Peptides against a protein of PDB entry 5ONS. Designs and how they scored, part 32

Target 1, 181 residues: chain A of PDB entry 5ONS
Amino acid sequence: MFKKFDEKENVSNCIQLKTSVIKGIKNQLIEQFPGIEPWLNQIMPKKDPVKIVRCHEHIEILTVNGELLFFRQREGPFYPTLRLLHKYPFILPHQQVDKGAIKFVLSGANIMCPGLTSPGAKLYPAAVDTIVAIMAEGKQHALCVGVMKMSAEDIEKVNKGIGIENIHYLNDGLWHMKTYK

## One batch from the design tools (peptide; made by RFdiffusion4, then SolubleMPNN)

Design b1_p12_2_s4 (from b1_p12_2, 4 letters changed)
Fold by OpenDDE base, seed 1:
Structure b1_p12_2_s4 (fold): chain B 181 residues (1-181), chain A 12 residues (1-12)
Amino acid sequence: as target 1 above (181 residues)
Amino acid sequence: DEELEKAIEELN
């Protein structure tokens, strides 16, 4: 989603949200990520305005005090930014790729099944379309936010093709967009 | 790719 993203070229505008809209978004976030509920007040304090950065290709980024928190495309599901996920790693269920897969993930490539079934990888139960944090062997912080294109069970059985779609990865255009006020 | 190598090294 952000392989060729540039803040200067791909941001259209920024709007401040009304309180009713913020309430709706918070409810959506809790529905998507139940584990975030106890932390949502410190992530999005009631006293702080919430903004949406509107980008090309119908991408929207949710921000508070300039921090990029979540993003979505065409009003689909919200994804946490890697920067938020590094602070709150429990927001998403995890999958772990082997050490050899790291360079491919960081090139924006989708995650192939062998990178999830090999020694050093850890594949946890997950259904198709689940948003997941991609961890790497020997690393503490997520290197990618992805979407399961196959169930964990099918990844193990088939072990060929795209297991997880790469949505947002370390060093992509969104990562390099540190803040926006 | 120097940028890629840097990102790998900086990943905690």
Scores: peptide ipSAE 0.104, ipTM 0.791, DockQ to the pose 0.748
Fold by OpenDDE base, seed 3:
Structure b1_p12_2_s4 (fold): chain B 181 residues (1-181), chain A 12 residues (1-12)
Amino acid sequence: as target 1 above (181 residues)
Amino acid sequence: DEELEKAIEELN
């Protein structure tokens, strides 16, 4: 989603949200990520304005105090940014790729099934379309936010093709945006 | 890629 993303070229505008809209978004986030509810007041304090950065390709980035928190495309599901995920690693269920897959993921490549079933990888139960944090063998921080294109069961059984779609990865255009006020 | 190597280091 952010392979060729540049803040100067791909951001259209930034708007401050009304209170009612913020409430709706918070409810959506809790629905998508039930475990986030106890932390939402820290992530999005009531006293702080919430902004949406509108980008090309119908991408919207949710920000508070300049921090990039979540993003979505075409009013689809919200994804946490890697920067938020590094602070709250439990927001998403995890999957772990082997060492050999790291460089490919960081080039924006989708995660192939063998990278999730090989020694050094860890595959946890997850349904298709689940948003997941991609961990790496021997690393502490998530390197990617992805979407299950196959269930964990099918990844293990078929072990061929795209297991997880790469949505946002470390050092992509969104990562380099850092903050926006 | 120096930038990529730095990113990998940040994962530790």
Scores: peptide ipSAE 0.142, ipTM 0.793, DockQ to the pose 0.852
Fold by OpenDDE base, seed 4:
Structure b1_p12_2_s4 (fold): chain B 181 residues (1-181), chain A 12 residues (1-12)
Amino acid sequence: as target 1 above (181 residues)
Amino acid sequence: DEELEKAIEELN
């Protein structure tokens, strides 16, 4: 989603959200990520304005105090940014790739099934279309946010093709934005 | 790429 993304070229505008809209978004976030509820007032304090950075290709980034928190495309599901996920790693269920897969993930490549079933990888139960944090062998922080293209069960059985779609990865265009006020 | 190296370091 952000492989060719550049803040200067791909950001259109920024809008401040009304209270009613913010409430709706918070409810959506809790529905998608139930574990975030106790932390949401810390992540999105009531007294702080919430903004949406509108980008090309129907991408929207949710921000508070300049921090990039979540993003979505075409009003689809929200994804946490890696920066938020690093602070709150429990927001997403995890999958782990082996050391050899790191360079491919950081190039924006999708995660192939063998990279999830090989020694050093850890495959946890997850249904298709689940948004997941991609961890790497020997690393403590997620290097990628992805979406299961197959269930964990099918990845293990078929062990061929794209297991997880790469949505947002370390050092992509979104990562380089850092902040936006 | 210095930025990439720093990012990878942050994973540790």
Scores: peptide ipSAE 0.128, ipTM 0.781, DockQ to the pose 0.641
Fold by OpenDDE base, seed 2:
Structure b1_p12_2_s4 (fold): chain B 181 residues (1-181), chain A 12 residues (1-12)
Amino acid sequence: as target 1 above (181 residues)
Amino acid sequence: DEELEKAIEELN
């Protein structure tokens, strides 16, 4: 989603959200990520304005105090940014790729099944279409946010093709935005 | 890609 993304070229505008809209978004976030509920008040304090950064390709980024928290495309599901996920790693279920897959993931490549079934990888139960945090062998912080294109069970059985779609990865265009006020 | 390698190294 952000492989060719550049803040200077792909950001259109930024709007501050009204209270009613913020409440709706918070409810949606809790629905998508139940584990975030106890933390939502510190992630999105009531006293702080919430903004949406509108980008090309119908991408919207939710921000508070300049921090990029979540993003979505075409009013689809919200994804946490890697920066938020690094602070709250439990927001998403995890999958772990082996050491050899790291370079490919960080080039924006989708995660192939062998990278999830090989030694050094860890594949956890997950249904197709689940948004997941991609961890790496020997690393503590997620390097990618992805979407399961196959169930974990099918990844193990078939063990070929795209297992997880790469949505947002470390050092992509979104990562380089850092903050936006 | 030097930036990529740096990112890998900096990832904890």
Scores: peptide ipSAE 0.146, ipTM 0.811, DockQ to the pose 0.744

Design b1_p12_3_s2 (from b1_p12_3, 6 letters changed)
Fold by OpenDDE base, seed 3:
Structure b1_p12_3_s2 (fold): chain B 181 residues (1-181), chain A 12 residues (1-12)
Amino acid sequence: as target 1 above (181 residues)
Amino acid sequence: SELEKALQELLE
């Protein structure tokens, strides 16, 4: 989603949200990520304005105090930014790729099934379309936010093709944006 | 930050 993204060229404008809209978004986030509820007041304090950075290709980035928190495309599901995920690693269920897959993930490549079933990888139960944090063998921080294109069960059984779609990865255009006020 | 530095090392 952000492989060719550049803040200077791909951001259209930034709007400050009304209180009622913020409430709706918070409810959506809790519905999508139930475990975030106890932390939401910390992530999005009531006293702080919430903004949406509108970008090309119908991408929207939710920000508070300049911090990039979540993003979505075409009003689809919300994804946490890696920067938020690093602070709250439990927001997403995890999957772990082997060490050899790291360089491919960091180039924006989708995660192939063998990278999730090989020695060094760890595959956890997850349904298709689940948004997941991609961890790596021997690494502490998530390298990527992805979406299961197959269930964990099917990844294990079929073990070929795209297992997880790479949506947001370290050093992509969104990562380089850092903050936006 | 230390986090940024650590993550940057993963890119090398």
Scores: peptide ipSAE 0.242, ipTM 0.841, DockQ to the pose 0.145
Fold by OpenDDE base, seed 4:
Structure b1_p12_3_s2 (fold): chain B 181 residues (1-181), chain A 12 residues (1-12)
Amino acid sequence: as target 1 above (181 residues)
Amino acid sequence: SELEKALQELLE
């Protein structure tokens, strides 16, 4: 989603949200990520305005105090940014790729099934379309936010093709935005 | 920053 993304070229405008809209978004976030509820007041303090950064290709980024928190495309599901995920790693269920897959993931490549079934990888139960944090063998921080294109069960059985779609990865265009005020 | 250190961790 952000492989060719540049803040200067791809950001259209920024809108401050009304209180009612913020409430709706918070409810959506809790529905998608139940574990975030106790932390939401810390992540999105009531006293702080919430803004949407509108980008090309129908991408929207939710921000508070300039911090990029979540993003979505075409009003689909919200994804946490890696910057938020690194602070709250429990927001998403995890999958782990082997060391050999790191360089490919960081180039924006989708995660192939063998990278999830090989030694050093760890595949956890997950349904198709689940948003997941991609961890790497021997590393502490998530390198990618992805979406299961196959269930974990099917990944193990078929073990061929795209297992997880790469949505947002470390050092992509979204990562380089850092902040937006 | 701590987050930039995470990048370093994964790129090493």
Scores: peptide ipSAE 0.267, ipTM 0.854, DockQ to the pose 0.216
Fold by OpenDDE base, seed 2:
Structure b1_p12_3_s2 (fold): chain B 181 residues (1-181), chain A 12 residues (1-12)
Amino acid sequence: as target 1 above (181 residues)
Amino acid sequence: SELEKALQELLE
């Protein structure tokens, strides 16, 4: 989603949300990520304005105090940014790729099944379409936010093709935005 | 930041 993304070229505008809209978004976030509920007042304090950065290709980025928190495309599901996920790693279920897959993930490549079934990888139960954090062997922080294109069960059984779609990865265009005020 | 630097090492 952000492989060719550039803040200067792909950001259209930024709007500040009304209180009612913020409440609706918070409820949606809790529905998508139940584990975030106790932390939501910390992540999105009531006293702080919430903004949406509107980008090309119908991408919207939710921000508070300049921090990029979540993003979505075409009013689809919200994804946490890696920067938020690094602070709250429990927001998403995890999958772990082996060491050899790191360079491919960081180039924006989708995660192939063998990278999730090989020694050093760890595959946890997850249904298709689940948004997941991609961890790596021997690394503490998530490298990527992805979407299961196959269930964990099918990944193990078939063990070929795209297991997880790479949505947002370390050092992509979104990562390089850092902050937006 | 220190975290930023540490994370960027993953690119190497």
Scores: peptide ipSAE 0.246, ipTM 0.840, DockQ to the pose 0.146
Fold by OpenDDE base, seed 1:
Structure b1_p12_3_s2 (fold): chain B 181 residues (1-181), chain A 12 residues (1-12)
Amino acid sequence: as target 1 above (181 residues)
Amino acid sequence: SELEKALQELLE
C-alpha cells in the first residue's frame, strides 16, 4: 500500500474530526481490536483533537497530536501503523517469518507460505482476512502489518503461494512519514 | 532513538 508512497506527493489534505465521528471510530477500533480498549484513552486522549490525513488512492491516516496511529483504504478496516504497533504490540495477532524472509518483507513482497512453515518461522491459528503483525525470527519488533490471504491451516497444507499480503512494512513510505501536524 | 537504530540495522 505504501511502497511508492511519498508524503510530498501523495498527501491531499488533513481534516479535524468532530466528536461524534471520533466516537464512532473509537467504537470501530475496539470492535476490530478488542485488546486495545484499556489503552484507547491513552492512545487517543479525549482532550486531544483527532485528525485524518487524506491521501491518494483513497488512503486515510488517523492522527493524534501529529502521531500516525491507524490507516485505512476506501473506508475499509483500520490497520495500526508500525509505529503504534511497536508501542502496543498486542493490538494484532502475530505471525513469524524465518530469517530468510526478512529481506523480502522489507522490500514490500508478500509473504510466501514457505516463509511461514520453515524452521525459524512460527505460524499461529488465524482465519483468512485477519490483519496480523509480521514478526521475524530473532527480532523483537514487527517488520510488517499484513493480511492473511490463506488461513493458517491452509498455509500449512498447501505451503505454496501467497500466505500473507504485505500491507505496511518497515522503511516504506508510511514509515518515513514520522509525524503529521 | 534506540528503536530507530535497531530497526536501521535490520535494513543493512
Scores: peptide ipSAE 0.225, ipTM 0.835, DockQ to the pose 0.148

Design b1_p12_3_s3 (from b1_p12_3, 6 letters changed)
Fold by OpenDDE base, seed 2:
Structure b1_p12_3_s3 (fold): chain B 181 residues (1-181), chain A 12 residues (1-12)
Amino acid sequence: as target 1 above (181 residues)
Amino acid sequence: DELEKALKELLE
């Protein structure tokens, strides 16, 4: 989603959200990520304005105090940014790729099934279309936010093709935004 | 940036 993304070229505008809209978004976030509920007050303090950065390709980024928290495309599901995920690793279920897959993921490549079934990888139960955090063998920080294109069960059985779609990865265009006020 | 440490970790 952000492989060719550039803040200077792809950001259209930024709007501050009304209280009612913020409440709706918070409820949606809790629905998508139930584990975030106890933390939502510190992630999105009531006293702080919430903004949406509107980008090309119908991408919207939710921000608080300049921090990029979540993003969505075409009013689809929200994804956490890696910066938020690094602070709250439990927001998403995890999958782990082997060390060899790191360089490919960080180039924006989708995660192929063998990278999830090989030694060093760890594949956890997950349904298709689940938003997941991609961890790596021997590493502490998530390198990617992805979407299961196959169930974990099917990844193990078929073990070829795209297992997880790469949505947002470290050092992509969104990562380089860092903050937006 | 403290979070840039994550990138360094993964690129090592």
Scores: peptide ipSAE 0.348, ipTM 0.877, DockQ to the pose 0.221
Fold by OpenDDE base, seed 4:
Structure b1_p12_3_s3 (fold): chain B 181 residues (1-181), chain A 12 residues (1-12)
Amino acid sequence: as target 1 above (181 residues)
Amino acid sequence: DELEKALKELLE
């Protein structure tokens, strides 16, 4: 989603959200990520304005105090930014790729099934379309936010093709954006 | 930036 993304070229405008809209978004976030509820007041304090950065290709980035928190495309599901995920790693369920897959993921490549079933990888139960944090063997920080294209069960059985779609990865265009006020 | 350390960790 952000492989060719550049703040100067791909950001259209920024809008401040009304209180009612913010409430709706918070409810959506809790529905998608139940574990975030106790932390949501810390992540999005009531006294702080919430903004949406509108980008090309119908991408929207939710920000508070300049921090990029979540993003979505075409009003689809919200994804946490890696910057937020690194602060709150429990927001997403995890999958782990082997060391050999790191360089490919960081180039924006999708995660192939063998990279999830090989020694060093750890595949946890997850349904198709689940948003997941991609961890790596021997590493502490998530390198990617992805979406299951197959269930964990099918990944193990078929073990061929795209297992997880790469949505947002470290050092992509969104990562380099850092802050936006 | 402390988060940049994450990138270094993964690239090591």
Scores: peptide ipSAE 0.337, ipTM 0.874, DockQ to the pose 0.221
Fold by OpenDDE base, seed 5:
Structure b1_p12_3_s3 (fold): chain B 181 residues (1-181), chain A 12 residues (1-12)
Amino acid sequence: as target 1 above (181 residues)
Amino acid sequence: DELEKALKELLE
């Protein structure tokens, strides 16, 4: 989603959200990420305005005090930014790729099934379309936010093709967009 | 950037 993303070229405008819209978004976030509820007032303090940075390809980035928190495309599900995820790593369920997959994921490649079933990888139960944090063997920080294209069960059974779609990865265009006010 | 440490960690 952000492989060729550039703030100067791909950001269209920024709008400040109304209170009612913010309330709706918070409820949606809690629904998507139940574990975030106790932390949401810290992440999105009531006194702070919430903005949406509108980008090309119908991408919207939710920001508070310039921090990029979540993004979505075409008003679909929200994804946490890696910057937020690094602060709150429990927001997403995890999957772990083997060490050899790191360089490919950081180039924007999708995660192939063998990278999730090989020694060093750890595949946890997850349904198709689940948004997941991609961890790596022996590493502490998530390198990617992805979406399960197959269930964990099917990944193990089929063990071929794209298991997880790479949506946002470390050092991509969104990562380099550190803040936006 | 403090979070740049993550990139360094992953590239080690």
Scores: peptide ipSAE 0.416, ipTM 0.900, DockQ to the pose 0.225
Fold by OpenDDE base, seed 1:
Structure b1_p12_3_s3 (fold): chain B 181 residues (1-181), chain A 12 residues (1-12)
Amino acid sequence: as target 1 above (181 residues)
Amino acid sequence: DELEKALKELLE
């Protein structure tokens, strides 16, 4: 989603949200990420305004005090930014790729099944379309936010093709967009 | 920051 993203070229505008809209978004976030509920008040304090950075290709980034928290496309599901995920790694269920897959993930490539079934990888139960944090063998922080294109069960059985779609990865255009006020 | 430095090291 952000492989060729540039803040200067791909941001259209920024709007401040009304309180009613913020309430709705918070409810959506809790539905998507139940584990975030106890932390949502410190992530999005009531006293702080919430903004949406509107980008090309119907991408929206949710921000508070300039921090990029979540993003979505075409008003679909919200994804946490890696920067937020690094602070709250439990927001997403995890999958782990082997060390050899790291360079491909960080190039924006989708995660192929063998990278999830090989020694060093750890594949956890997950349904298709689940948003997941991609961890890597021997690494502490998530490298990627992805979406399961196959169930964990099918990844193990088929073990060919795209297992997880790479949505947002370390060092992509969104990562380099550190803040926006 | 330290996190940025650590993660940047992964890219090298």
Scores: peptide ipSAE 0.256, ipTM 0.842, DockQ to the pose 0.145

Design b1_p12_3_s4 (from b1_p12_3, 6 letters changed)
Fold by OpenDDE base, seed 2:
Structure b1_p12_3_s4 (fold): chain B 181 residues (1-181), chain A 12 residues (1-12)
Amino acid sequence: as target 1 above (181 residues)
Amino acid sequence: EELEKAEKLLLE
């Protein structure tokens, strides 16, 4: 989603949300990520305005105090940014790729099944379409936010093709935004 | 800071 993304070229505008809209978004976030509920007051404090950064290709980024928290495309599901995920790694279920897959993930490549089934990888139960945090063998922080294109069971059984779609990865265009006010 | 270190390690 952000492989060719550049803040200077791909950001259209930024709007501040009304309180009613914020409440609706918070409810959506809790539905998607139930574990985030106790933390929303510190992630999105009531006293702080919430903004949407509107980008090309119908991408919207939710921000508070300039911090990029979540993003979505075409009013689809919200994804946490890696920066938020690093602070709250429990927001998403995890999958772990082997060391060899790291360079490909960081190039924006989708994650192939062997990178999730090989020694050094860890594949956890997950249904298709689940948004997941991609961890790397021997690394502490998630390197990617992805979407399961196959269930974990199918990844193990078929063990070929795209297992997880790469949505947002370390050092992509969104990562380089850092903050936006 | 720790995140930056991890980032570099991942990018290596």
Scores: peptide ipSAE 0.073, ipTM 0.762, DockQ to the pose 0.181
Fold by OpenDDE base, seed 1:
Structure b1_p12_3_s4 (fold): chain B 181 residues (1-181), chain A 12 residues (1-12)
Amino acid sequence: as target 1 above (181 residues)
Amino acid sequence: EELEKAEKLLLE
Protein backbone atom coordinates (compact mmCIF):
# COMPACT_ATOMS: atom_id res chain seq x y z
CA MET B 1 0.00 0.00 0.00
CA PHE B 2 2.87 2.38 0.76
CA LYS B 3 5.67 1.02 -1.42
CA LYS B 4 5.69 4.10 -3.64
CA PHE B 5 4.16 6.43 -1.06
CA ASP B 6 5.66 9.85 -0.45
CA GLU B 7 4.17 12.36 1.97
CA LYS B 8 4.86 15.35 -0.24
CA GLU B 9 3.36 13.78 -3.33
CA ASN B 10 0.58 11.58 -2.00
CA VAL B 11 -1.07 13.54 0.83
CA SER B 12 -4.10 15.52 -0.29
CA ASN B 13 -5.44 17.21 2.83
CA CYS B 14 -6.08 16.87 6.56
CA ILE B 15 -9.39 17.25 8.38
CA GLN B 16 -10.29 17.45 12.05
CA LEU B 17 -13.07 15.09 13.08
CA LYS B 18 -16.24 15.91 14.96
CA THR B 19 -16.85 14.34 18.36
CA SER B 20 -19.57 12.04 17.06
CA VAL B 21 -17.34 10.76 14.28
CA ILE B 22 -14.52 10.11 16.73
CA LYS B 23 -16.86 8.11 18.94
CA GLY B 24 -17.90 6.00 15.98
CA ILE B 25 -14.32 5.34 15.00
CA LYS B 26 -13.40 4.35 18.54
CA ASN B 27 -16.23 1.84 18.54
CA GLN B 28 -15.02 0.44 15.22
CA LEU B 29 -11.51 0.10 16.58
CA ILE B 30 -12.73 -1.79 19.63
CA GLU B 31 -14.72 -4.13 17.40
CA GLN B 32 -11.70 -4.81 15.21
CA PHE B 33 -9.19 -4.95 18.05
CA PRO B 34 -10.88 -5.89 21.33
CA GLY B 35 -7.58 -5.87 23.19
CA ILE B 36 -7.17 -2.17 22.54
CA GLU B 37 -10.16 -1.12 24.66
CA PRO B 38 -8.31 -0.59 27.97
CA TRP B 39 -5.68 1.46 26.16
CA LEU B 40 -7.82 3.51 23.81
CA ASN B 41 -8.20 6.48 26.17
CA GLN B 42 -4.43 6.60 26.40
CA ILE B 43 -3.96 6.29 22.64
CA MET B 44 -6.76 8.73 21.84
CA PRO B 45 -7.29 10.98 24.87
CA LYS B 46 -10.67 12.69 24.99
CA LYS B 47 -9.07 16.12 25.23
CA ASP B 48 -7.03 15.69 22.06
CA PRO B 49 -8.32 16.42 18.55
CA VAL B 50 -8.44 13.53 16.12
CA LYS B 51 -7.54 14.17 12.50
CA ILE B 52 -7.63 12.23 9.27
CA VAL B 53 -4.89 12.72 6.72
CA ARG B 54 -6.39 12.04 3.32
CA CYS B 55 -4.05 10.57 0.76
CA HIS B 56 -4.18 9.44 -2.83
CA GLU B 57 -5.68 6.08 -3.71
CA HIS B 58 -8.40 6.58 -1.08
CA ILE B 59 -5.98 6.11 1.82
CA GLU B 60 -6.84 7.74 5.15
CA ILE B 61 -4.54 7.99 8.15
CA LEU B 62 -5.97 8.58 11.62
CA THR B 63 -3.79 10.88 13.73
CA VAL B 64 -3.75 12.31 17.26
CA ASN B 65 -1.25 15.00 18.21
CA GLY B 66 0.58 14.35 14.98
CA GLU B 67 1.05 10.65 15.71
CA LEU B 68 -0.03 8.30 12.95
CA LEU B 69 -2.17 5.67 14.63
CA PHE B 70 -4.30 3.79 12.11
CA PHE B 71 -4.91 3.80 8.39
CA ARG B 72 -7.50 2.42 6.00
CA GLN B 73 -8.25 2.36 2.30
CA ARG B 74 -11.64 3.02 0.74
CA GLU B 75 -13.19 3.03 4.21
CA GLY B 76 -12.27 -0.60 4.71
CA PRO B 77 -10.88 -2.04 7.91
CA PHE B 78 -8.45 -0.05 10.00
CA TYR B 79 -4.84 -1.16 10.23
CA PRO B 80 -2.52 0.00 12.99
CA THR B 81 0.65 1.73 11.93
CA LEU B 82 3.85 -0.05 12.81
CA ARG B 83 4.73 2.84 15.09
CA LEU B 84 1.56 2.31 17.12
CA LEU B 85 1.96 -1.45 16.98
CA HIS B 86 5.46 -1.18 18.39
CA LYS B 87 4.02 0.60 21.43
CA TYR B 88 1.10 -1.82 21.74
CA PRO B 89 2.24 -5.13 20.23
CA PHE B 90 -0.86 -6.99 21.40
CA ILE B 91 -3.23 -5.05 19.14
CA LEU B 92 -2.82 -7.68 16.42
CA PRO B 93 -2.36 -11.41 16.40
CA HIS B 94 1.16 -12.36 15.39
CA GLN B 95 2.79 -14.48 12.73
CA GLN B 96 6.54 -15.02 12.51
CA VAL B 97 8.58 -15.33 9.33
CA ASP B 98 11.97 -16.97 9.14
CA LYS B 99 15.17 -14.97 8.91
CA GLY B 100 15.47 -15.51 5.18
CA ALA B 101 12.10 -13.93 4.48
CA ILE B 102 13.00 -10.61 6.14
CA LYS B 103 14.70 -9.03 3.14
CA PHE B 104 11.75 -9.86 0.90
CA VAL B 105 9.19 -8.47 3.34
CA LEU B 106 11.23 -5.28 3.63
CA SER B 107 11.14 -4.94 -0.15
CA GLY B 108 7.36 -4.94 -0.02
CA ALA B 109 6.89 -8.51 -1.17
CA ASN B 110 3.98 -10.58 -0.01
CA ILE B 111 4.81 -13.32 2.46
CA MET B 112 5.02 -16.67 0.74
CA CYS B 113 3.89 -19.81 2.51
CA PRO B 114 7.35 -21.38 2.85
CA GLY B 115 8.48 -18.37 4.86
CA LEU B 116 5.74 -19.17 7.37
CA THR B 117 6.27 -22.93 7.59
CA SER B 118 10.06 -23.12 7.81
CA PRO B 119 11.91 -24.01 11.03
CA GLY B 120 12.58 -20.38 11.94
CA ALA B 121 8.96 -19.36 11.41
CA LYS B 122 6.00 -19.61 13.75
CA LEU B 123 2.52 -19.94 12.30
CA TYR B 124 -0.40 -19.39 14.63
CA PRO B 125 -4.07 -20.17 13.99
CA ALA B 126 -5.72 -17.41 11.98
CA ALA B 127 -8.57 -17.17 9.52
CA VAL B 128 -8.32 -15.72 6.05
CA ASP B 129 -8.61 -11.91 5.96
CA THR B 130 -7.25 -11.54 9.50
CA ILE B 131 -5.00 -8.52 9.96
CA VAL B 132 -1.77 -9.70 11.54
CA ALA B 133 1.53 -8.42 12.83
CA ILE B 134 4.47 -9.99 11.05
CA MET B 135 7.31 -10.78 13.41
CA ALA B 136 10.73 -12.00 12.38
CA GLU B 137 12.90 -14.75 13.74
CA GLY B 138 15.23 -13.29 16.34
CA LYS B 139 13.73 -9.80 16.20
CA GLN B 140 11.73 -8.01 18.88
CA HIS B 141 9.58 -5.61 16.86
CA ALA B 142 7.08 -6.25 14.09
CA LEU B 143 8.44 -5.56 10.63
CA CYS B 144 5.14 -5.67 8.76
CA VAL B 145 1.37 -5.41 9.02
CA GLY B 146 -0.32 -7.91 6.75
CA VAL B 147 -3.54 -9.67 5.88
CA MET B 148 -3.94 -13.43 5.82
CA LYS B 149 -4.67 -14.46 2.23
CA MET B 150 -4.98 -18.07 3.33
CA SER B 151 -5.91 -19.52 6.67
CA ALA B 152 -3.05 -20.76 8.80
CA GLU B 153 -4.31 -24.27 8.23
CA ASP B 154 -4.24 -23.87 4.47
CA ILE B 155 -0.79 -22.30 4.57
CA GLU B 156 0.50 -25.41 6.28
CA LYS B 157 -1.29 -27.82 3.96
CA VAL B 158 -0.77 -26.09 0.62
CA ASN B 159 2.53 -24.39 1.45
CA LYS B 160 2.67 -22.64 -1.91
CA GLY B 161 1.81 -19.14 -3.04
CA ILE B 162 0.94 -16.02 -1.09
CA GLY B 163 0.13 -16.71 2.54
CA ILE B 164 -0.01 -13.13 3.78
CA GLU B 165 -0.42 -9.91 1.83
CA ASN B 166 2.11 -7.23 2.74
CA ILE B 167 0.20 -4.04 3.58
CA HIS B 168 2.64 -1.90 5.57
CA TYR B 169 6.27 -2.70 6.26
CA LEU B 170 9.27 -1.22 8.02
CA ASN B 171 10.98 1.45 5.92
CA ASP B 172 8.04 1.96 3.55
CA GLY B 173 6.56 5.35 2.75
CA LEU B 174 4.23 5.35 5.75
CA TRP B 175 7.06 4.44 8.11
CA HIS B 176 9.08 7.40 6.91
CA MET B 177 6.08 9.64 7.49
CA LYS B 178 6.91 9.98 11.18
CA THR B 179 4.39 12.64 12.18
CA TYR B 180 1.78 14.85 10.60
CA LYS B 181 0.19 17.88 12.29
CA GLU A 1 16.23 3.27 21.40
CA GLU A 2 15.24 -0.37 21.27
CA LEU A 3 13.10 0.34 18.24
CA GLU A 4 15.96 2.08 16.51
CA LYS A 5 18.22 -0.86 17.20
CA ALA A 6 15.63 -3.27 15.90
CA GLU A 7 15.17 -1.18 12.78
CA LYS A 8 18.87 -1.14 12.06
CA LEU A 9 19.17 -4.86 12.60
CA LEU A 10 16.27 -5.52 10.26
CA LEU A 11 17.59 -3.22 7.56
CA GLU A 12 21.16 -4.50 7.62
Scores: peptide ipSAE 0.051, ipTM 0.727, DockQ to the pose 0.208
Fold by OpenDDE base, seed 4:
Structure b1_p12_3_s4 (fold): chain B 181 residues (1-181), chain A 12 residues (1-12)
Amino acid sequence: as target 1 above (181 residues)
Amino acid sequence: EELEKAEKLLLE
């Protein structure tokens, strides 16, 4: 989603959200990520304005005090940014790729099944279309936010093709954006 | 700062 993304070229405008809209978004976030509920007032304090940065290709980034928290495309599901995920690693269920897959993920490549079933990888139960944090063997922080294209069961069974779609990864265009006020 | 360090570790 952000492989060719550049803040200077791809950001259109920024809007401040009304209270009613913010409430709706918070409810949606809790629905998508139930574990975030106790932390949401810390992540999005009531006293702080919430903004959406509108980008090309129907991408929207949710921000508070300049921090990039979540993003979505075409009013689809929200994804946490890696920066938020690093602060709150439990927001997403995890999958772990082996050491050899790291360089490919960081180039924006989708995660192939063998990278999730090999020694050093860890495959946890997850349904298709689940948004997941991609961890790496021997690394503490998530390197990617992805979407299961197959269930964990099918990844193990078929072990061929794209297991997880790469949505957002370290050092992509969104990562480089850092803040936006 | 912590995030930048993490990035560096992953990119090495």
Scores: peptide ipSAE 0.116, ipTM 0.785, DockQ to the pose 0.212
Fold by OpenDDE base, seed 5:
Structure b1_p12_3_s4 (fold): chain B 181 residues (1-181), chain A 12 residues (1-12)
Amino acid sequence: as target 1 above (181 residues)
Amino acid sequence: EELEKAEKLLLE
């Protein structure tokens, strides 16, 4: 989603959200990520304005005090940014790729099934369309936010093709955006 | 600082 993204070229505008809209978004976030509920007042304090950075290709980035928290496309599901995920790693279920897959993920490539079934990888139960944090063998922090394109069960059985779609990865255009006020 | 170190290691 952000492989060729550049803040200067791909951001259209920034709007401050109304209170009612913020409440709706918070409810959506809790529905998607139930574990975030106890932390939501810390992540999005009531006293702080919430903004949406509108980008090309119908991408919206949710921000508080310049911090990029979540993003979505065409009003689809919300994804946490890697920067938020690094602070709250429990927001998403995890999958782990082997060492060999790291360089490809960091180039924006989708995660192929063998990278999830090989020694060094760890594949956890997950349904299709689940948003997941991609961990790397021997590394502490998530390197990618992805979406299961196959169930964990099917990844193990078929073990061929795209297992997880790469949505946002370390050092992509969104990562380099850092903050936006 | 810890995140920067992790990023460096991941990018190696």
Scores: peptide ipSAE 0.062, ipTM 0.749, DockQ to the pose 0.180

